# Peptides against a protein of PDB entry 7C96, part 71

Target 1, 73 residues: chain A of PDB entry 7C96
Amino acid sequence: PVIPDDFRCPISLELMKDPVIVSTGQTYERTCIEKWLQAGHGTCPKTQQTLTSTVLTPNYVLRSLIAQWCEAN

## One batch from the design tools (peptide; made by RFdiffusion4, then SolubleMPNN)

Design b2_p24_3_s3 (from b2_p24_3, 9 letters changed)
Fold by OpenDDE base, seed 5:
Structure b2_p24_3_s3 (fold): chain B 73 residues (1-73), chain A 24 residues (1-24)
Amino acid sequence: as target 1 above (73 residues)
Amino acid sequence: APALEPVDAEKDLAAREAFLAAMA
């Protein structure tokens, strides 16, 4: 079935397995955003807003929602 | 966590497009 947009990483465009939230509130696949940050970029890939922190917060709610969706599909 | 470096908006936009192209 069609993957909901909110469940896809803005970078990989694939279903997220380890979603994390950046300082702008956007969520990405951990591996993707870590590569972006390690490459020396300081903006949010999706919004181009400047990041105020490099802390990545696990999005447990979204992880749960994606897991539920995967079980049903 | 990696340290924040000075932001170059133009470079980041180009890099974003490259990332998207590589993953698509």
Scores: peptide ipSAE 0.148, ipTM 0.696, DockQ to the pose 0.093
Fold by OpenDDE base, seed 1:
Structure b2_p24_3_s3 (fold): chain B 73 residues (1-73), chain A 24 residues (1-24)
Amino acid sequence: as target 1 above (73 residues)
Amino acid sequence: APALEPVDAEKDLAAREAFLAAMA
């Protein structure tokens, strides 16, 4: 089945396994955003907004929704 | 450590495009 856009990482375009939220409110696959930050970039890949923090907050709600979707499909 | 501000915004934008293209 077609993966809902909200469940796909803006970077990898794949179903997120470990979604994390950045300071701008956007969610990415942890590995992808960590690579971006580690490369020395200070903006949000999707929105280009300047990040106010490098803290990555696990998006547990989305993770749960994705898990439920995977079980049903 | 990850940067909070791009040293050069235009270069960061170019890097963004390249990064996204490489991962797509």
Scores: peptide ipSAE 0.335, ipTM 0.798, DockQ to the pose 0.089
Fold by OpenDDE base, seed 3:
Structure b2_p24_3_s3 (fold): chain B 73 residues (1-73), chain A 24 residues (1-24)
Amino acid sequence: as target 1 above (73 residues)
Amino acid sequence: APALEPVDAEKDLAAREAFLAAMA
């Protein structure tokens, strides 16, 4: 089945396993965004906005929605 | 964590484009 766009990481374009929210409100796969930050970038990949924090907050709701989708498909 | 101030915004843009292109 077709994976909903909101369930795919903007970077890897794959179904997210550990989605995290950045300061701009966008969600990415943890591994992807950590690599981006590690490379020295200070902007949000999707929006190009400057990040106001390096804190990554787990998106538990999305994680649950993805899990439910995977169980149904 | 404290706010970030990009040293090279153009570099970030180029890297972003490269990342997205590589995944396509």
Scores: peptide ipSAE 0.093, ipTM 0.631, DockQ to the pose 0.092
Fold by OpenDDE base, seed 2:
Structure b2_p24_3_s3 (fold): chain B 73 residues (1-73), chain A 24 residues (1-24)
Amino acid sequence: as target 1 above (73 residues)
Amino acid sequence: APALEPVDAEKDLAAREAFLAAMA
């Protein structure tokens, strides 16, 4: 089945397993965005906006939605 | 919550496409 676009990481383009939210409100796979930040970058890959924090907040709602989708498909 | 150092937007932009391509 076709994976909803919002369920894919903007970086890896794969179904997210551990989605996290950055300061701009965009969501990425944790591993992907951590690599970006560790490389010394300070912008949001998707929007190119400057990040105001390095804190990554788990997107539990999306995680749950993805899990439900996976169970149904 | 750690604040980020001053950002070099041009440097990030230049690295963006390469990073995305590498992960895709």
Scores: peptide ipSAE 0.350, ipTM 0.802, DockQ to the pose 0.093

Design b2_p24_3_s4 (from b2_p24_3, 11 letters changed)
Fold by OpenDDE base, seed 3:
Structure b2_p24_3_s4 (fold): chain B 73 residues (1-73), chain A 24 residues (1-24)
Amino acid sequence: as target 1 above (73 residues)
Amino acid sequence: APALDPVDKEADEAARKLFLEAMK
């Protein structure tokens, strides 16, 4: 079935498996944003705002919603 | 189905483009 846009990583366009929230409040797949940061970038890809922190917070709510969707589809 | 939060597809596309260019 068609994956809801809310569940796709803005970068990979794939269903997020390990969604994480950056300091700007945007959510990405962990692997994608880590590659971005490791490449020396300190900005949010979507907003271009400078990240006040490089801490990546797991988006447990979204993770659960995606899991529920996957179980039903 | 209603979106959890409004999705800015144009911003997402720009983000993806920036990422791809940076990874080259």
Scores: peptide ipSAE 0.558, ipTM 0.849, DockQ to the pose 0.436
Fold by OpenDDE base, seed 2:
Structure b2_p24_3_s4 (fold): chain B 73 residues (1-73), chain A 24 residues (1-24)
Amino acid sequence: as target 1 above (73 residues)
Amino acid sequence: APALDPVDKEADEAARKLFLEAMK
């Protein structure tokens, strides 16, 4: 079935397995945003805003929703 | 609690483009 857009990483376009939230509130696949940060970037890819922190917060709500969707589809 | 990220397709595409440029 078609993966809901809300469940796809903006960068990889794939179903997120480990969604994390950056300081701007945007969510990405952990591996994608970590590569971005490791490359020396300090901005949010989606908003171009400067990140106030490089802390990545797990998006547990989204992770749960994706898990539920995967179980049903 | 963490929330869903609202979808913005144009912004997503721009983000992907920037990422690809940075990773090449």
Scores: peptide ipSAE 0.563, ipTM 0.850, DockQ to the pose 0.813
Fold by OpenDDE base, seed 4:
Structure b2_p24_3_s4 (fold): chain B 73 residues (1-73), chain A 24 residues (1-24)
Amino acid sequence: as target 1 above (73 residues)
Amino acid sequence: APALDPVDKEADEAARKLFLEAMK
């Protein structure tokens, strides 16, 4: 089935397995954004805004929604 | 189909481009 666009990581374009929220409010797959940060970048890939924090917050709501969608499809 | 925040495809493409260049 067709994966909803908002369930895909903006970077990998794949269904997110471990979505995390950055300080700008954007959500990415954890592995993608961690690679970005580990490479020394301190900005949000999508907005180019400087991150006020490098803390990654799990997006549990989205994770649950994706899980529910996967179960139904 | 479920929908959350509206997807900005242009912004996503820019993000992917930046990421790919940085990880090259």
Scores: peptide ipSAE 0.562, ipTM 0.852, DockQ to the pose 0.443
Fold by OpenDDE base, seed 1:
Structure b2_p24_3_s4 (fold): chain B 73 residues (1-73), chain A 24 residues (1-24)
Amino acid sequence: as target 1 above (73 residues)
Amino acid sequence: APALDPVDKEADEAARKLFLEAMK
């Protein structure tokens, strides 16, 4: 079935498997945002805001929602 | 708290473009 847009990484458009939150509050697939950061960028791809921290926080709420959706679909 | 804002397709497209260009 069609994957809800809320569950897709803004960058890859794929169903997020390991969603993480950056300092701006935006969520991305870990792999995508790590590549971005490793390339030397210190901004949020979506907002272009400078990240106050490069810490990536797992979005457990979204992960759970995605898991529930996957179980039903 | 993590943001659960509605999807902003325009912003997402811009993000994808920036990412793709940077990853070349």
Scores: peptide ipSAE 0.560, ipTM 0.850, DockQ to the pose 0.798

Design b2_p24_4_s1 (from b2_p24_4, 15 letters changed)
Fold by OpenDDE base, seed 3:
Structure b2_p24_4_s1 (fold): chain B 73 residues (1-73), chain A 24 residues (1-24)
Amino acid sequence: as target 1 above (73 residues)
Amino acid sequence: VEPLSEEERKAYEPVEERRRKLTA
């Protein structure tokens, strides 16, 4: 089935398994954004905005929505 | 997005190509 765009990582374009929120409010797959940050980047891949923090917050709501979608499809 | 070195470009090229399509 067609995966909703909001459920895809902006970097990999794949269904997110461990979505995390960055300081700009954008959500990415944890592994993707961690690699980006470890490479020395301090900006948001999608918006190019400067990150005020490199802390990654789990997006539990989105994780739940994705799980519900996967169960139904 | 911040400019990438040649090494970083090679590492992220497949991902960046897909990302550009999404953000375009």
Scores: peptide ipSAE 0.026, ipTM 0.537, DockQ to the pose 0.115
Fold by OpenDDE base, seed 5:
Structure b2_p24_4_s1 (fold): chain B 73 residues (1-73), chain A 24 residues (1-24)
Amino acid sequence: as target 1 above (73 residues)
Amino acid sequence: VEPLSEEERKAYEPVEERRRKLTA
């Protein structure tokens, strides 16, 4: 079925497995955003805003919602 | 978004292009 847009990584466009939140509040797949940051980028891929921090915070709520969706579909 | 290296362009450009179409 149709995958909710909020469940897809803005970078890979695939269903997120380990979603993390950046300083701008946007969520990405951990692997994707880590590669982006390792490449030397200091901006948010989706909003293009400068990141005030490179800390990545696990989005536990979204991770749970995605898991529930996967079980139902 | 900041400028991309050739390798980054190859890796991200196709996906970014699809993303732009989806959000346009």
Scores: peptide ipSAE 0.028, ipTM 0.533, DockQ to the pose 0.097
Fold by OpenDDE base, seed 2:
Structure b2_p24_4_s1 (fold): chain B 73 residues (1-73), chain A 24 residues (1-24)
Amino acid sequence: as target 1 above (73 residues)
Amino acid sequence: VEPLSEEERKAYEPVEERRRKLTA
């Protein structure tokens, strides 16, 4: 069925497998945001806000929700 | 979003185009 928008990476637009949160609070697929940062960007891809940190925090809650959704669909 | 190089633009353009259309 249709994948909830909140479960899609703002960069790849695909279902997130390893969601991580950036300093702005937005969540992205780890691989996608890492490539973005490696390219030298210091802004949030979706909001365009400047990142106060390049630390990526795993979004365990979302990961769990996505897993539950995948099991049910 | 910071300016992209030509290589970066080519890499992200397809996805970014779709994102813009979906969020417009």
Scores: peptide ipSAE 0.027, ipTM 0.539, DockQ to the pose 0.118
Fold by OpenDDE base, seed 4:
Structure b2_p24_4_s1 (fold): chain B 73 residues (1-73), chain A 24 residues (1-24)
Amino acid sequence: as target 1 above (73 residues)
Amino acid sequence: VEPLSEEERKAYEPVEERRRKLTA
């Protein structure tokens, strides 16, 4: 079945397994955003806004929704 | 954040391109 767009990482375009929220409120796959930051970027990939913090907050709500979707499909 | 390996660096390019297309 087709993966809901909100369940796909804006960077990898793949189903997120460990979604994390950045300071701009956007969510990405942890591995992807960490690589992005490690590469020297200080902006949000999707919005291009400067990140006020590099802290990554787990998006447990989304993780749960994705898990439910995976179970049903 | 762990340092990227050479393989990961190479594999990152296509990801960057996809991201760019998505946000374009």
Scores: peptide ipSAE 0.033, ipTM 0.609, DockQ to the pose 0.055

Design b2_p24_4_s2 (from b2_p24_4, 15 letters changed)
Fold by OpenDDE base, seed 3:
Structure b2_p24_4_s2 (fold): chain B 73 residues (1-73), chain A 24 residues (1-24)
Amino acid sequence: as target 1 above (73 residues)
Amino acid sequence: VKPLSEEEREAYKEIDKKRRELTS
């Protein structure tokens, strides 16, 4: 079935397994955004906005929604 | 997270560059 765009990581384009929120409010797969930051980038991949923090917050709600979608499909 | 190789680092830089060019 068609995967909802909000469930796909903007970097990997794959269904997210461990979604995390950055300071700009955008959500990415944890491993992808961590590698991006490790590479020395200080901007949000999707919006190009400068990150005010490198803290990554788990998106538990989205994780749950994705899990439910996977069970139904 | 594993350390990035030079090739991977350059790939991310290129992605970043292309995204900025697209939005400008």
Scores: peptide ipSAE 0.084, ipTM 0.616, DockQ to the pose 0.052; fails the geometry check
Fold by OpenDDE base, seed 1:
Structure b2_p24_4_s2 (fold): chain B 73 residues (1-73), chain A 24 residues (1-24)
Amino acid sequence: as target 1 above (73 residues)
Amino acid sequence: VKPLSEEEREAYKEIDKKRRELTS
């Protein structure tokens, strides 16, 4: 089945397992965005916007939606 | 919008793959 675009990490393009939200509102796989930040980047990979914070907020709603989708497909 | 080059994306994909293999 075709994976919804919103369920794929903008970096890895893989189905997200541990989605986190950055200050710009974009969601990424935790592993990917953490490595991006550790590399010294201060911008949002997808939008190029400057991050106002490096805090990563778990996207619990999306995690649940992905889990539901995986069960149905 | 392409946030990363294909080569860079593959590198991050590999990182994520290894993480999943260790936690699955």
Scores: peptide ipSAE 0.174, ipTM 0.722, DockQ to the pose 0.078
Fold by OpenDDE base, seed 5:
Structure b2_p24_4_s2 (fold): chain B 73 residues (1-73), chain A 24 residues (1-24)
Amino acid sequence: as target 1 above (73 residues)
Amino acid sequence: VKPLSEEEREAYKEIDKKRRELTS
């Protein structure tokens, strides 16, 4: 089935399994955004906004929604 | 994502895939 855009990582374009939120409010797959930050980038890949923090917060709501979607599809 | 080329995106995708295969 068609995967909702909000369920795909903006970087890998794959269905997220471990979604995390950055300071700009955008969500990415943990592995992808960690590598992006590790490469020395200090901006949000999707919005190009400067990150005010490099803290990554698990998006539990989205994780649950994706899990439910996967069970139904 | 504007700052990433298709090649770079594929690299991130592969990293993610390897992570999932390892943890699953």
Scores: peptide ipSAE 0.145, ipTM 0.688, DockQ to the pose 0.054
Fold by OpenDDE base, seed 4:
Structure b2_p24_4_s2 (fold): chain B 73 residues (1-73), chain A 24 residues (1-24)
Amino acid sequence: as target 1 above (73 residues)
Amino acid sequence: VKPLSEEEREAYKEIDKKRRELTS
C-alpha cells in the first residue's frame, strides 16, 4: 500500500521505525538523522534550518500511528 | 540513503559553520 508521506523519513523515504523529532519539529528515522549529524551537519535535512539542539526526542505518537497503520495494511 | 561524498560533506560543514557565525 501507499505509505503516508508523514510516516516516511524525509531522508530514507522509508517507513519510520524509530521516529525522532529534532529541534525544528521535523521527524526523521533515528538512524538517519544520527548519521546526518555525525556527518557534520547542524541543519534540518528537510527545512535547512539550523538546529538549536542536537537532542533527538522520540515521537511516540507517530510511532504508535505508524504501528496502527501497519496493522491495518 | 545515498552516502554523502567527502566533498559534499565538507560543503555542508562549511555551510553550517557559516550559518552559526552569521547568527552569533
Scores: peptide ipSAE 0.078, ipTM 0.621, DockQ to the pose 0.044

Design b2_p24_4_s3 (from b2_p24_4, 15 letters changed)
Fold by OpenDDE base, seed 3:
Structure b2_p24_4_s3 (fold): chain B 73 residues (1-73), chain A 24 residues (1-24)
Amino acid sequence: as target 1 above (73 residues)
Amino acid sequence: VKPLSEEEREAFKPVEERRRKLTA
């Protein structure tokens, strides 16, 4: 079955395993966004908006939804 | 966003491809 777009990381385009939310509200795979930030970038990869914080918040709801989808498909 | 090296560009290629498609 086709993977829902919202379940795929904007950077890797793969099913997210550890989704995290950045200050702009966008969600990425933790590993991907951390590499972007460590490279010295201060913007959101997808929206190009300036990040007001480098804090990454786990998206527990999405993690659960993805897990449920994987079990059903 | 500061300029990306060749290595970095490859690492984040999917994002760049999406941007190009959206602006095309």
Scores: peptide ipSAE 0.027, ipTM 0.537, DockQ to the pose 0.069
Fold by OpenDDE base, seed 4:
Structure b2_p24_4_s3 (fold): chain B 73 residues (1-73), chain A 24 residues (1-24)
Amino acid sequence: as target 1 above (73 residues)
Amino acid sequence: VKPLSEEEREAFKPVEERRRKLTA
């Protein structure tokens, strides 16, 4: 089945397993964004905006939605 | 910015490609 765009990581384009929100409000797969930050980047991959914080907040709502979708598909 | 490994470069490819397309 076709994976909803909002369920795919902007970096990997794969279904997110551990979605996290960055300061710009964008959501990424945790491992992807962590690698991005570790590489020395201080911007949001999708928007190129400077991150005001490098804190990653779990997106539990999205995680739940993805889980529900996976059960149905 | 630190140099990216082959693995990292490949992982970021989708985003980089999208950015390039938007600026092309």
Scores: peptide ipSAE 0.033, ipTM 0.572, DockQ to the pose 0.062
Fold by OpenDDE base, seed 2:
Structure b2_p24_4_s3 (fold): chain B 73 residues (1-73), chain A 24 residues (1-24)
Amino acid sequence: as target 1 above (73 residues)
Amino acid sequence: VKPLSEEEREAFKPVEERRRKLTA
Protein backbone atom coordinates (compact mmCIF):
# COMPACT_ATOMS: atom_id res chain seq x y z
CA PRO B 1 0.00 0.00 0.00
CA VAL B 2 0.99 3.63 -0.45
CA ILE B 3 2.48 5.02 2.74
CA PRO B 4 0.89 8.30 3.87
CA ASP B 5 3.29 11.22 3.49
CA ASP B 6 2.98 12.09 7.17
CA PHE B 7 4.22 8.64 8.09
CA ARG B 8 7.43 8.87 6.06
CA CYS B 9 10.64 10.43 7.32
CA PRO B 10 11.51 13.52 5.27
CA ILE B 11 15.08 12.24 5.05
CA SER B 12 14.82 8.51 4.43
CA LEU B 13 11.35 8.68 2.87
CA GLU B 14 10.66 5.44 4.68
CA LEU B 15 7.97 4.55 7.19
CA MET B 16 9.11 5.90 10.55
CA LYS B 17 9.76 3.48 13.37
CA ASP B 18 10.98 5.90 16.02
CA PRO B 19 9.57 9.31 15.05
CA VAL B 20 10.90 12.32 16.94
CA ILE B 21 9.89 15.97 16.83
CA VAL B 22 12.41 18.80 16.48
CA SER B 23 11.92 22.38 17.67
CA THR B 24 10.37 23.43 14.36
CA GLY B 25 7.58 20.92 14.80
CA GLN B 26 8.79 18.64 12.02
CA THR B 27 9.07 14.93 12.65
CA TYR B 28 11.89 12.65 11.52
CA GLU B 29 13.14 9.15 12.09
CA ARG B 30 15.37 9.38 15.17
CA THR B 31 18.37 7.78 13.49
CA CYS B 32 18.22 10.15 10.53
CA ILE B 33 17.95 13.40 12.46
CA GLU B 34 20.58 12.32 14.98
CA LYS B 35 23.07 11.75 12.17
CA TRP B 36 22.24 15.17 10.77
CA LEU B 37 22.79 16.84 14.14
CA GLN B 38 25.94 14.87 14.88
CA ALA B 39 27.34 16.13 11.59
CA GLY B 40 27.22 19.59 13.12
CA HIS B 41 24.07 20.92 11.50
CA GLY B 42 21.81 23.13 13.55
CA THR B 43 18.92 23.53 11.14
CA CYS B 44 15.78 21.59 10.30
CA PRO B 45 16.47 19.53 7.16
CA LYS B 46 12.97 20.08 5.80
CA THR B 47 12.34 23.74 6.61
CA GLN B 48 15.94 24.97 6.88
CA GLN B 49 14.92 26.89 9.99
CA THR B 50 17.47 27.21 12.78
CA LEU B 51 16.67 24.83 15.60
CA THR B 52 16.04 26.60 18.90
CA SER B 53 16.92 23.34 20.61
CA THR B 54 18.56 20.08 19.62
CA VAL B 55 16.33 18.14 21.98
CA LEU B 56 14.41 15.39 20.21
CA THR B 57 10.93 14.66 21.51
CA PRO B 58 9.38 11.26 20.80
CA ASN B 59 6.20 11.59 18.75
CA TYR B 60 4.19 8.92 20.50
CA VAL B 61 0.94 9.91 18.84
CA LEU B 62 2.40 9.44 15.38
CA ARG B 63 4.09 6.23 16.44
CA SER B 64 0.70 4.92 17.49
CA LEU B 65 -0.98 6.05 14.29
CA ILE B 66 1.69 4.35 12.21
CA ALA B 67 1.27 1.17 14.20
CA GLN B 68 -2.48 1.24 13.60
CA TRP B 69 -1.93 1.83 9.89
CA CYS B 70 0.46 -1.09 9.71
CA GLU B 71 -2.12 -3.34 11.32
CA ALA B 72 -4.70 -2.38 8.72
CA ASN B 73 -2.35 -2.51 5.75
CA VAL A 1 24.63 24.66 7.39
CA LYS A 2 28.12 23.29 6.93
CA PRO A 3 29.07 21.76 3.58
CA LEU A 4 28.31 18.07 3.36
CA SER A 5 30.85 15.42 2.49
CA GLU A 6 30.06 13.01 -0.32
CA GLU A 7 28.93 10.43 2.20
CA GLU A 8 26.72 12.88 4.05
CA ARG A 9 25.24 14.19 0.83
CA GLU A 10 24.18 10.73 -0.19
CA ALA A 11 22.72 10.06 3.24
CA PHE A 12 20.57 13.18 3.12
CA LYS A 13 19.97 13.21 -0.62
CA PRO A 14 16.16 13.18 -0.46
CA VAL A 15 16.03 16.27 1.75
CA GLU A 16 18.73 18.13 -0.14
CA GLU A 17 17.06 17.50 -3.48
CA ARG A 18 13.75 18.75 -2.14
CA ARG A 19 15.47 21.78 -0.65
CA ARG A 20 17.01 22.65 -4.01
CA LYS A 21 13.73 22.32 -5.86
CA LEU A 22 11.88 24.49 -3.37
CA THR A 23 14.52 27.21 -3.61
CA ALA A 24 14.59 27.23 -7.42
Scores: peptide ipSAE 0.027, ipTM 0.542, DockQ to the pose 0.067
Fold by OpenDDE base, seed 1:
Formats: structure tokens, sequence, C-alpha cells
Structure b2_p24_4_s3 (fold): chain B 73 residues (1-73), chain A 24 residues (1-24)
């Protein structure tokens, strides 16, 4: 079935496996956002807002929702 | 923000294109 947009990484557009939240509240696939940050970027890819921190917080809720969706579909 | 080299820009091009489509 169609993957919910909220389950797709804004960068890769693929189903997230390891979703992480940036300081702006947006969620990305860990690998994607890490590469972005490692390239020297200090902004949120989706919103272009300046990141107040480069800390990436695992989005456990979303991870669980995605897992449930994958199991059911 | 560190400016991207041409090599890095090339590497992120597909990513940016996808991002642009999603955020449009």
Amino acid sequence: as target 1 above (73 residues)
Amino acid sequence: VKPLSEEEREAFKPVEERRRKLTA
C-alpha cells in the first residue's frame, strides 16, 4: 500500500528505518541528516530554519508507528 | 554553513531534488 508521507524521510523520500528528530522538530532518516550535517550545513533541510543544536533524537513514537505499519502491510 | 564543493554538490543533487519535490 501507499506509504504515509509522515513515514517518509523528507530527504530520501523513503520509508524511515532510523528516524531522528532535529532541533526544529522535523524528523529525518538518521543517515540522511547526518550526511547533511557532516557537509557543514547548519539548517533544517525541510524548513531551512537554523538548527539550535546538532543533536539528533530518536523518534521512538514514529519508529513504533512505522514498525506497526510495516507489520500490517 | 560551509559551502559545498562541486563534488559535494553533485553528491547531494539527487537528495535536494527529492527534498524539493516533497516540500513543494
Scores: peptide ipSAE 0.029, ipTM 0.548, DockQ to the pose 0.066

Design b2_p24_4_s4 (from b2_p24_4, 9 letters changed)
Fold by OpenDDE base, seed 1:
Structure b2_p24_4_s4 (fold): chain B 73 residues (1-73), chain A 24 residues (1-24)
Amino acid sequence: as target 1 above (73 residues)
Amino acid sequence: VEPLTEEQRAAWVPVDARRRALTA
């Protein structure tokens, strides 16, 4: 089945397992964005916008939607 | 926005390529 683009991490392009939201509102796979930030980057990978914070907020809604999609497909 | 150092660029080429593909 075709995986919705919104369910794919902008970095890995894979189905997200632990999606987290950055200050710009973009969502990434936790491990991917953490590596990016740990490397010293202070911008949003996809938009290149400067991050106002490095806090990562779990996207529980998306996680649930992905889980439901996986069960149905 | 500060540009990536050469070392950073080399390490994140895959990420940059993916970003370009997603926004193209």
Scores: peptide ipSAE 0.033, ipTM 0.595, DockQ to the pose 0.070
Fold by OpenDDE base, seed 2:
Structure b2_p24_4_s4 (fold): chain B 73 residues (1-73), chain A 24 residues (1-24)
Amino acid sequence: as target 1 above (73 residues)
Amino acid sequence: VEPLTEEQRAAWVPVDARRRALTA
């Protein structure tokens, strides 16, 4: 089945397992964005906006939606 | 226009190798 774009990490383009939200409001796979930040990048991969914080917030709602989608497909 | 080039994304794809199994 076709994976909804909102369920795919902007970096890996794969179905997210541990989605986290950055300061710009975009969501990424935790591992992907962590490596991006560790590499010294201070911008949002998707928007190129400067991150006001490097804190990553778990996107619990999306995690749940993805889980439900996986069950149905 | 995609902010990340395919080359840039490719550099991070290996990180999500485990997730690729879920997509396939």
Scores: peptide ipSAE 0.051, ipTM 0.643, DockQ to the pose 0.087
Fold by OpenDDE base, seed 5:
Structure b2_p24_4_s4 (fold): chain B 73 residues (1-73), chain A 24 residues (1-24)
Amino acid sequence: as target 1 above (73 residues)
Amino acid sequence: VEPLTEEQRAAWVPVDARRRALTA
């Protein structure tokens, strides 16, 4: 089925399983953004904005929405 | 923060390409 764009990681373009929000407000798959940060990048992959923090906040609402979508499709 | 090595940059080319495709 067609995966909603908002459910896809901007990096992997795949359905997010563990979505996390970065300081810029963008959401990514945890593993993808962690690798990005570990590589030494200090910017938001999608917006190229400088990250004010490397803290990753779980996007529980999106996780729930994705789970619901997966159950229905 | 140390600058990316050539190997590190090369490793992100595919990811960056996908990112650009999504944003396009």
Scores: peptide ipSAE 0.033, ipTM 0.600, DockQ to the pose 0.067
Fold by OpenDDE base, seed 4:
Order: sequence, then structure tokens, then C-alpha cells
Structure b2_p24_4_s4 (fold): chain B 73 residues (1-73), chain A 24 residues (1-24)
Amino acid sequence: as target 1 above (73 residues)
Amino acid sequence: VEPLTEEQRAAWVPVDARRRALTA
């Protein structure tokens, strides 16, 4: 089935397994955003907004929604 | 200021690249 855009990582385009929220509020797959940050970038890939912090917060709500979607589809 | 060009950023963020392409 078609994966909802909000459930796909902006970077990998794949269904997120470990979604994390960056300081701008955007969500990415943990491994993808970590690679971006590790490469030396300090901005949000999608929005280009400067990150006020490099702390990654697990998006538990989205994780749950994705899990529910996977069960139903 | 980030040194990445628009093309370089797009390579990392396919969703964003697609949106820009559709808007162009």
C-alpha cells in the first residue's frame, strides 16, 4: 500500500523505524539525520532552518501511529 | 552559514527535492 508521506523519512523516503524530532520540529529517521549532522551540517535538511540544538528527541507519537498503520496494512 | 549548494542539499533530502521540482 501507499505509505503516508508523513510516515516516510524526508531523507530516505522510507517508512520510519526510529523517528526523531529535531529542534525545528521536523522528523527524520534517526540514522539519516545523524549522518547529516555527522557530516558537519547544522541546519534542518528539509527546511534549511538553522538547528538551535543537535539533540534528537524520539517521536513516540509518530512511532505509535506508524506501528498502527503497519498492523492495518 | 551552511556551505551546501541547493543541489547538494537536495541530494540529502529527496522529498524536498521533489516538492521543488513540482513547484518549478
Scores: peptide ipSAE 0.037, ipTM 0.573, DockQ to the pose 0.082

Design b2_p24_5_s1 (from b2_p24_5, 12 letters changed)
Fold by OpenDDE base, seed 5:
Structure b2_p24_5_s1 (fold): chain B 73 residues (1-73), chain A 24 residues (1-24)
Amino acid sequence: as target 1 above (73 residues)
Amino acid sequence: SMAEWVKLAQQNVQLYLEREKLKE
């Protein structure tokens, strides 16, 4: 089945397993964005906006939605 | 697409990180 765009990591383009939100409000796979930040990048990959914080907030709602989608497909 | 460019950028970053690990 076709994976909804909102369920795909903007970096990996794969179904997110551990989605996290950055300061710009965009959501990424945790491992992907962590590697991006560890490489010294201070911008949001998708929007190219400067991050006001490097704190990553788990997107529990999206995680749940993805889990439900996976169970149904 | 923009997503593809982001993916490519991330892949390049990963390659650089792996290279750095090999140096250590």
Scores: peptide ipSAE 0.085, ipTM 0.585, DockQ to the pose 0.077
Fold by OpenDDE base, seed 2:
Structure b2_p24_5_s1 (fold): chain B 73 residues (1-73), chain A 24 residues (1-24)
Amino acid sequence: as target 1 above (73 residues)
Amino acid sequence: SMAEWVKLAQQNVQLYLEREKLKE
């Protein structure tokens, strides 16, 4: 079945396994956003907004929803 | 539209990451 857009990383376009939230509220795959930040970028890839923090917060709710979807499909 | 700008940004990031991956 088709993967819901909300479950796909804006960077990799793949199903997220370790979704994290940046300061702008957008969610990415952890490894993808870490590589972006490690390269010296300080903006949100999707919105191009300046990040007020480089702290990455695990999106536990989305992780759970994705896990449930994977089990059902 | 804003949707088009977001799409472009996403594509640019993907291309960057793919390039970096090839260096490894």
Scores: peptide ipSAE 0.084, ipTM 0.586, DockQ to the pose 0.051
Fold by OpenDDE base, seed 1:
Structure b2_p24_5_s1 (fold): chain B 73 residues (1-73), chain A 24 residues (1-24)
Amino acid sequence: as target 1 above (73 residues)
Amino acid sequence: SMAEWVKLAQQNVQLYLEREKLKE
């Protein structure tokens, strides 16, 4: 089955396992965005917007939705 | 379009990460 776009990390293009939200509201796989930030980048990979914070917030809702999708497919 | 630009940006990020991974 086709993975919904919102369930795929903009960086890895793979189904997210640990989705996190950055300050711009975009969601990425935790490991992907952490590597990006650790490399010294201060922008949102997808939108190129400057991040106002490097805090990563777990996207629990999306994690749940992905889990449900995985069970159904 | 903006959508295409974003897609291109995403690809660039992926290429970057792949390059960094090759350094490991």
Scores: peptide ipSAE 0.061, ipTM 0.571, DockQ to the pose 0.051
Fold by OpenDDE base, seed 3:
Structure b2_p24_5_s1 (fold): chain B 73 residues (1-73), chain A 24 residues (1-24)
Amino acid sequence: as target 1 above (73 residues)
Amino acid sequence: SMAEWVKLAQQNVQLYLEREKLKE
């Protein structure tokens, strides 16, 4: 089935397993954004905005929605 | 357009990460 765009990581373009929110409000797969930050980048990959924080917040709502979609498809 | 620039940025990030995976 076709994966909804909102369920795909902007970096990997794959279905997110551990979605996290950055300071700009964008959501990425945890491993993808961590690698980006560890490489020394301080910007949001999608928006190119400067991050005000490197804290990553789990997107539990999206995780749940993806899980529900996976069960149905 | 802004959408086009965002798409290009995302593609560049993906290419970068893929190269890093090959180094592992």
Scores: peptide ipSAE 0.068, ipTM 0.578, DockQ to the pose 0.052

